# Designs tried in a protein design run: peptides against a protein of PDB entry 9GMZ. Part 231

Target 1, 343 residues: chain A of PDB entry 9GMZ
Amino acid sequence: TGFPLELLTRPATERLAYFENYTVAHPRLKEVYEILMRTIAEPAGASFIFVYGASGVGKTTLRLRVEQKLTELALPKLESDRARVPVVGIEAIAPESRYFNWKEYYTRALITLEEPLIDHKFDYGVRGISRDNFGKINVESKVVAPALRRALENALIHRHPDVFFVDEAQHFGKVASGYKLQDQLDCLKSLANMTGILHCLLGTYELLTFRNLSGQLSRRSVDIHFRRYCADSPEDVQAFKSVLLTFQQHLPLAETPNLVDHWEYFYERTLGCIGTLKDWLKRVLSDALDREATTITLKDLQKRALSVAQCQKMFKEIQEGERQLSETEADVQNLRSALGLGA

## One batch from the design tools (peptide; made by RFdiffusion4, then SolubleMPNN)

Design b2_p23_5_s3 (from b2_p23_5, 7 letters changed)
Fold by OpenDDE base, seed 1:
Structure b2_p23_5_s3 (fold): chain B 343 residues (1-343), chain A 23 residues (1-23)
Amino acid sequence: as target 1 above (343 residues)
Amino acid sequence: SLTTFPTWDEWYEENREKFESLF
């Protein structure tokens, strides 16, 4: 099965939108999705889920697909409980300052939580939070972070989402000292405990630092590693080639490009990260459509590829994250051996 | 031989009952 052939007669914008919205059900995405959905349904007393992996592995795609399906599954129940929001998802912003902006975080969380339910008025119990004439949440500049926190706590309790997603959650860690990182974690832990809402933090391997800072958080968290495809695994190489084969059939071009023959070059410039691959192909497709090209060439790919220097930097960050996980697995094995438990 | 993977929505529909039964 390929793209609908009728797209070849459609505007470039529709052809690009088709590919943008296209998602391959590749093995790693299916696996992590199943684990995440099951953990949301049955958290077993967990207050946190950590989803970590390489930049561009597909964490945002995972989040958006979970949000979509949790919303779909909740629709029949929302007729009886009009106050309920099934899921809320935000992206953490990189702070411009050395300090995480909690005021901005709480404001964005409140806006996102209330946007689906414009018609359902809620009293936040905080002066300076209102709805405008368009039903949008307005937060006055004078409202302080502790007041916004109380408003968010009350809103989360009232709306009872099954999960609260925070994408790019490594940005909580950009605070210059380990002490300040602990304060951020204690703040998040307190929010989860006071509301009873399950929090899912998605991010890079920098999230592993959170696991080590709070032994109390670790006892109430589930970890999900979203792995890239590794070139040292024959099964992973075969899966990566199958992703390329799938994408080449779903590029809405008159002539199907041969991506599979260039699999090593694609691997070199994506490090086995399918999100990075899709974003690269999207850029190249956009350029091809702008030129009214019939296909994609190797030269077109090279123009939009990440530089070797960028790939080397990204690979070093991945290797450090994978090393830390491997050391943790070895430490567990050493602990088992020291306890007289079999390996 | 290389095989294609299904589209996300195709795969989800094939497994819909499994995911709906969780909630």
Scores: peptide ipSAE 0.656, ipTM 0.962, DockQ to the pose 0.862
Fold by OpenDDE base, seed 2:
Structure b2_p23_5_s3 (fold): chain B 343 residues (1-343), chain A 23 residues (1-23)
Amino acid sequence: as target 1 above (343 residues)
Amino acid sequence: SLTTFPTWDEWYEENREKFESLF
């Protein structure tokens, strides 16, 4: 099935919006989604889920699709429990300072938990947190981080989300010299424990450094590796080509572009990351629509491709992350061998 | 031969019962 042919008569904005909203159910996304949904439903005493993978692999897409479906599944229960929020998702901001801004984090989390459409007004018990006439939360500048934390703890307990998502969670690992990453982990662990709310941290492979520092979190965390497609795997190459074939049928253009014939170039410039691929195609589609072009050419692709230098940098970051995971697997095998268990 | 993948929503609807049974 391709795009609705009626889109060819629609404005460029609608044609672009169609592709923006389009999501391919590709193997890695389905796999990670199933594991994540199952883990959220049955956390088995886990307090954390770590979802890590390359930048542009599709972690944000995964989060948004889980949030959407958890919200949908909760709708019947929300009619009876108007205080409940089924899911909360925030993006961690890169600190401008050398320190993670916990005040900003708690403020953003509170604002997200307390959408104006929530009928049940909660008293946070903290002076300087109020709702405006539109039900929006206002946090006064005088409110300190410990007070915001207590407000967030109370809000999470009251709203009872099935999961609290933090995207770009590698930013928690950005601490100043002399601060321990462990203290940040202990803070998050304490928040999860005090609220009883499952936290899902999504991020790059930099999350592995953060995760490995807390041997105590390892017992109460589930790890989900969102892998890219690898060119050394014939199955992964076939899946990547199938993604290209799918996208070419869902580009709302008069003539279907042949993306599959250029699969190696697409792989070179995306490193097997489907989010990076989609973003690239979106930029190229936007340009094509602006020109009223009937199709996309290789020249159009080249104009919006990541540079070789950008790809080389991204690839080094991926290789380091994949190496760290491989070392962990080797450590398990070494431990098994040392215990007299077969490898 | 290469095959296309379904749209996310199509795939989810085909598996709706599986996911709804988790909650």
Scores: peptide ipSAE 0.656, ipTM 0.962, DockQ to the pose 0.859
Fold by OpenDDE base, seed 4:
Structure b2_p23_5_s3 (fold): chain B 343 residues (1-343), chain A 23 residues (1-23)
Amino acid sequence: as target 1 above (343 residues)
Amino acid sequence: SLTTFPTWDEWYEENREKFESLF
């Protein structure tokens, strides 16, 4: 089934919004979603979930879809427990300084936990944190990071989310030394342990550095690799083409563009990352709608494509991450062999 | 033959019981 044909008579904004909200149930997204949902339901004593993969693979889409469904599943319980928040998700900000801004992190987490729709007032026990008449959290500039942490710990305990998502979590790692990276992880670990709330960190392959730094985190973490589609796998190429075929049917244009015939160009400029593909198609669709175009051309695609230099940089980052994973798998096999457990 | 994938919502509804049974 394609897009609703009625969209062709609707404003450009509505057509674009349709495509923006459209998500393909592609194999890698389904797989990671199933693993993530099961892990959230049954963490088995894990305090962390690490979801890592290429930039633009679709981690934010995964998070949002999990948040949506956890919220839906919690609705019957939320009617009886008005204090509960089923899920909280934030995006980690790249630090402007050499140091991660914990004050900003705690503030954003608190603001996100305390959505205006929560009628149940909570006393954070911290002066300078208030809730307005619309339920919005206000944090005064005088509130220091340790006080914000206590407020967040109390809020997480009181709201008891099934999971706390941190997207773009590799930004915790941009502190120039492995030692500082461990300190950030220990802070997060302490927060998870103090609150009893499962944390899910989503990010690039830079998250693998976090996994390797703490043998204690590895015992209390579940790892989920969100793989891209690889051109050296016939099955992955077929899946990628099937994603293109699906998207071309869901572009609300009068004439269905032939995206599949350009699959190699799409692969070259997305590296098999479906999020990158979706965002590219959104930009191109927006341009086409602005021109009242009946279809999308190769020239329209080329105008909004990532540059070859951007793709080369992204590919190098992916190759390094995939290499680190391959080495880890080999190390596991070597360890098993050395233990006499067999392969 | 090349095939389309379902929408996310279509796929989820087809598997709703599986996911609801987890919680």
Scores: peptide ipSAE 0.656, ipTM 0.962, DockQ to the pose 0.846
Fold by OpenDDE base, seed 5:
Structure b2_p23_5_s3 (fold): chain B 343 residues (1-343), chain A 23 residues (1-23)
Amino acid sequence: as target 1 above (343 residues)
Amino acid sequence: SLTTFPTWDEWYEENREKFESLF
């Protein structure tokens, strides 16, 4: 199965949009999705889910696919419960300053939670938070962070989502001191506890540092490692090649490019991260469509590849994250052995 | 032999009952 052949007669914008919206059901994405969906359905007293993995592994794709399906599954129930929002998802912004902007975070969360044309106006009880005639939330500059927090707590309780997603959550960790990181953890913990809403934090391996700082969060958190494909695993190499084979059939070009023959080059420049691969192919496809090209060449790939220096930096960050996880696994085995449970 | 993976929507539809039964 490949792309719909009718796309070859469509505008470049439609052809690009097809590929942008295209998602391969590759093994690691399916695995993490299944674990995440089960954990959302049955949190078993967890208040947090941590989804961590390499930059460009596909965490945002995972989030969006969960949000889409939770929304779809909730539609029949939303007819009777017009106040409900099934899921809320925000992206944490990298602060321009060395400090996380909680005011901006709460504002974005409130806007996202209230974006649906929910006929039921919720009064936030906070002066300077209003809805316009289109139902859009307006937050006046005078509204302070503690007031926005209370508004968000009330909105989350009223809208009762099954999960609150925070993407790029490693940006909470980008604070000048470990003390400020603990304060941020305590703020998130308090928000989850006060609302009873399950929080899912998605981010890079920098989330491990955030998780490890709170022994209290560990008791109420579920961990999901979104792994990359590793070149030292024959099964992972085969899966990565299968992803390339799948993508080459779904590039809306007149001639199917041979991506699989270049699998080592794709691996070198993506480190086994499928999101990085897809973003690379999107850029190359856009260039090909702009030129009205019939196919993609190795030269076209090379023009849009990450530099070797970028890949080396990304690989170092991955190796550090994978090392920390491997040490944790070894500690568990050592504990089991010390308890007489066997390795 | 190298094989393709299904699209996300194809895979989800094949497993829809499994996921719907969770909620």
Scores: peptide ipSAE 0.660, ipTM 0.963, DockQ to the pose 0.845

Design b2_p23_5_s4 (from b2_p23_5, 10 letters changed)
Fold by OpenDDE base, seed 3:
Structure b2_p23_5_s4 (fold): chain B 343 residues (1-343), chain A 23 residues (1-23)
Amino acid sequence: as target 1 above (343 residues)
Amino acid sequence: PLQTFPTWDEWYEEHREEFEALF
């Protein structure tokens, strides 16, 4: 089935919003979603889930779809337990000052955790944290990071989410000169242990550095690799073409564009990352709707494509991440062999 | 032949019972 044909008579804003909200159930997204949902339901003593993959692979889409469904599944229980928040998701901010800002992180986490439950006030036990008349959390500038941490710990215990999501979690790796990345991991580990809340860190392949820093964290973590589609796999190429075919049927235009015939160009400029593809198509659709165009042309695509230089940079970052994972698989095989386990 | 994928919501509804049984 394609887009609802009635959208062709609707404003450009509604047509764009339809495509923005549209999500293809493509193989890699389904696979990672199933693993993530099962791991959240049955963490088996894990304190962390690491979801890593290329920028623009679709990690934020995965998070939002999990958040939506965990919220939906919790609704019957939330009628009786209004203190509970089923899920909380934040994005880690890239620090301006080169160092990760824990004060800002704790503040944003508290705000996000408390937004859904405006009517159910919680006392944080910290002076300078209050709710306004609209239920929004206000944090005074005098409140220090250790106090905000305690407030977040208390809020997480009280609200008891099934999972705490942190998107762009590679930003935890931005440490001051003389500080250890280990101290950041120990801080996160302590927060998870003190609250009993499962943490899911989503990010780039830079999260692999976190995975390797602590043997203790490794014993308490589940790893999920969100892979891109690879051009060297016939199955991946077929899946990528099927995504293009699906998107072309869901672009609310009078004439269906032929995206599939340009699959190599789409692959060249997205590196097999479906999030990058969707964002590109959204930009092109917006431009087409603004011009009241009946379809999308190759020229329209070229106008909004990433540059070759951008793609080359992104591809180097992907190759480095994929290499590190391949080396880790080899290390596991070597360890198994050394233990007298079959390869 | 090249085939389309379902929408996310269509796919989820087909598997709703399996996911609900986890929680």
Scores: peptide ipSAE 0.651, ipTM 0.960, DockQ to the pose 0.827
Fold by OpenDDE base, seed 1:
Structure b2_p23_5_s4 (fold): chain B 343 residues (1-343), chain A 23 residues (1-23)
Amino acid sequence: as target 1 above (343 residues)
Amino acid sequence: PLQTFPTWDEWYEEHREEFEALF
């Protein structure tokens, strides 16, 4: 089925909001979602989940859909346990300095844990953390990072979420030296161990560096590769075309645009990443609605496309990540062969 | 023939019992 036809009489803001909220259940998203939900339900002694893939593959969409459904599933249990938060999700911020801002990270995590208007006033035992008149957490500038860490540890233990999400987690790696990256990983590991809370780190292929730095993290981590659609796979090309066919039916325009006929151009400018595709179509839809256009043309698409130079840069980053994964698979096979385990 | 994919909510409702059984 396509979009609700009544949207054609609605304001441009409602039409755009419909498409923004629209999510296609495409094969790669379904697969990663099933693995992630199962791993959250049955972590089997894991302390970390790593979800890595290309920029714009749809990791943020995955996180938001898991957060929504974990919240919905927890509602009956929250009536009996008013202290519980079912899930916590934050985005890691790129540091302005060469150092990751742990104070900001802990502050954001604490704010997010307490934004659900849980009437249970938890005393963090830290001077300079208070609730405002609206129940929001206020952290005074004088509160130091170690005190904020202790407050977060206590809050996570008390609220006991099923998972703690950190999106854009590659920003932990933006440290001036490999040693500082190890210290950051040890801090995260210590937080997970002290709280008993499962941490899910979502990010680019730069997260693969985190996996390799700690042989102890690898023993307590589950890896989930969120793959793009590849043009060398006939099945992946067919799935990508099916996504285009689905989106063209869900653009709230008077005339259905023919996106499928331009699938090669869409692939060239998205590299098989559905998040990049959705963001592109959102920008083009916004422009079309502002002009009261009846449809989207190839010229409208070209106006909002990523440049060839941007696509070349993104493709190089993808190729490096996919290469590192392929080398890891080859290393596992070589290790098995060297151990006398059959291939 | 090329086929459309379901919406996320349509697909989730088809699998609701499976996901609810995990928790």
Scores: peptide ipSAE 0.647, ipTM 0.959, DockQ to the pose 0.845
Fold by OpenDDE base, seed 5:
Formats: C-alpha cells, sequence, structure tokens
Structure b2_p23_5_s4 (fold): chain B 343 residues (1-343), chain A 23 residues (1-23)
C-alpha cells in the first residue's frame, strides 16, 4: 500500500505533512520500541533508561511514538484521575555556554508537565510561578534553580508520569570538567529518587560516558542501544533497501521515484540512519512540491544530501561509539570465560 | 524479493493487545 491518492489533489503543505508524520515500522525501531515499552511497564527497580545511538538514527521518533501510545493507553484512567499525566517528554537544550542551564531545563519540564488542558491546578508552592489566563506556566526571572527543582519534584509526584523522557540528553555532558559531569548525574539521580519517577535519557553515544562515570547509576539503569543498519550485514542491507522501497511508495508524488536503485548513495549519505534518510527525503519532497514536480530525480537528491565531510564526521562519531560497546561486549565474554561459564 | 515494511500504525494495531497487556 502507498500514500492516499487523494493527497495528489491536496495542497503541498498537506502532502508534506503526510510524509513528515509517516513512520516506517522498520526492524531496529520495532526492537527498541518493544524493549522500551516493556522496561517502562516493568522497570524492575531501575530509575534510569539510557537509549543511545547515532545522531539521526530515529531516537526522537521513538520517543514521540512511545509518548503517543502511553497517552492513548492512559486515557481511560485519566477520566478518574484528573491529576495524572501519563508521560512527560522534553528535549535538553544545547547550552549556549559550556554549562548546562538547569534553570531552563526545570522551566521547560514544568511547562511541559503542566499543560493547559489539565483541569487540576497544582500550586507549586513557589513564588514567581504562575499560570496565565490560558493555564500556561509563567516563571518569573527571579525564580532560582533550586526553587524550580522543588516545584518540578512536587509536580512530578503529583502528576505521577510512568516515564520522564529527556531527548538530546548528551547535552548534560557538555560540561568542561568530568567533576561537573558527575554533579549533573547526581542531580538527575536525586530528582529520580525524590520523585520515584523513571527517567529515560535519549541521546548520542556520548551517553556512554555518563553510564561509565556513575557506578551508582549503572546498578539502577537499563541500556537500550538503537543501532544503525550496517553495510557489512546482508540482512541490514536488505532492511535498509526495504525502508527505501517503503518510503518511495509513501512520497505523495504523481510518479513513484526509484529510490532502491540508488541504495548505495543513500547509505553513503545516511550511514544507515533512518532518521537522517527521512529528513533528507523530506527536504527533497519539499523542493519537488514547490516546483510542482511529478517525481524526484537523482539530481534532486544530490542537491539536499549531506556533504561528504559531514558524513565523515558523523561516521567517526559512530565508529567510536560502536567500538566502546564492542569492547564492553568483549569484556563480558572474557569475564564469562574466566569464570568457566563458557563464551 | 524485496518487501515493504508496514506503517507504524499498521504494525502497532497487529500487536495492540500485547502492548496493552503490559500496562
Amino acid sequence: as target 1 above (343 residues)
Amino acid sequence: PLQTFPTWDEWYEEHREEFEALF
């Protein structure tokens, strides 16, 4: 099945929105989603979930799909418990300075947790936090980070989300010293412990440094590796081609483009990351719709491709992350062998 | 032969009962 043919008569904005909202149930996304959903349902005393993988692998798509379904599943219970929020998801902002802005983080978390549609007004007990006439949270500039933290702790306890998502969580680690990184982790750990709320941190392979630095988090964390498709695996190549075949049927154009014939070029410029692929196709689709084009050509693809230099940089970051994980797997095998458990 | 993958919503509906049983 392809896109709804009625889209061909619809405005370019609707055609683009269809593709933007379209998600392929590809093997790696399904696998990670299943593990994540099970871990949220049964955290088994875990306080943290770490979801790590390449930039553009699809972590934000994963988060949004989990948030959507947790919200859907909670709807019947929300009628009886008007205070409950089933899930909270935020993106960590890249700091303008070398220091993570906790005040901004707590403010964004509070704003997201206290969405206007929640009938049950909560008093945060903090002067300078108010709601406007639309129920939107306003935080006065005078409110300090410790007060915002207390407000967030109280709000999380009152709203009882099943999980608190933080996307782009590697931005917590962009602190100039290893000591400050530990302080950030201890701060997050304390928030999770004080609220009893499961935290899911999604980010790049830089999240592995967080796990290694906090021996206390390692005992109460679940790891989920969101892998890319690898060109050295025939199965991964076949899956990547199947994703291309699926996307070409869901581009709302009059003539179906042949993306599969260019699979090597798509792989070269995405490194097997489906999010990067989708974003590329979205840009190319937008250009095609603006020109009222009937299809997408190789020239259209080339115009919006990442540069070779960008791909080389991304690939080095991926290789370093994959190496660190492979070393950990080898260490486990070596330990098992040394214990006489077999390889 | 190369095959397409289902949409997210199609796949989820096929597994809805399994996921709902988790919660």
Scores: peptide ipSAE 0.650, ipTM 0.960, DockQ to the pose 0.842
Fold by OpenDDE base, seed 2:
Structure b2_p23_5_s4 (fold): chain B 343 residues (1-343), chain A 23 residues (1-23)
Amino acid sequence: as target 1 above (343 residues)
Amino acid sequence: PLQTFPTWDEWYEEHREEFEALF
């Protein structure tokens, strides 16, 4: 089924909002979602989940869909436990400085944990953390990072989320010269251990640097590779075309555009990343609605496409990440062969 | 023939019981 036809009589803002909120249940998203949900339900002593993949593959969409459903599933339990937050999700900010700003991270995490007007006032035990009359947390500038950490630890213990999501988690890897990336990882590990809360770090292939640094994390982490669709796989090409077919039916336009006939161009400019594809189509739809256009043309697509130079840069980053994963698999095979287990 | 994928919500409703049983 396509979009609701009544949308054609609705304002451009409502038509755009429909497409913004629309999510295709494509194979890679379903697979990663199932693995992630099962891992959250049964972490089996894991303290971390790493979800890594290309920029624009759909990691944020995955997170938001998990957050939505964990919240929905927890609603009956929240009536009895008014202190509980089922899930918390933050985005790590790229530091302006040469090092990750833990003070800002802890502050944002605290604000996010308390943004639901949960009637139960928790005392963080830290001077300079207060709630306003509307229940919003205010953190005074004088509060130091170690105090904010303790407040976050206490808040996470008290709110007991099933998972703590950190999107754009590659930003933890931004360390000043002479600082160890290991120290950032040890800080996160300590937070997870002290709170008993499962942490899910979502990010680019730069997260693999964290994985490689800690042989101890490998025992307490679950890795989820959110793959793009690859043009060298007939199945992946078919899935990508099916995504295009699905999106073209859900663009609220009077005439259904033929996106599938341009699949190679879409692939060239998205690298098989469905988030990138959706964002592109969203921009093009917005332009079409502003012009009161009946459909989307190739010219409209070209106007909002990523440049070839941008695609080349993104592709290089993807290839490096995929290479690192392939080397790890080869190392495992080499280890197995060396152990006499066979390939 | 090329097929469409379901919406996220349609797919989730088909699997709701399986996911609810996890929690």
Scores: peptide ipSAE 0.647, ipTM 0.959, DockQ to the pose 0.830

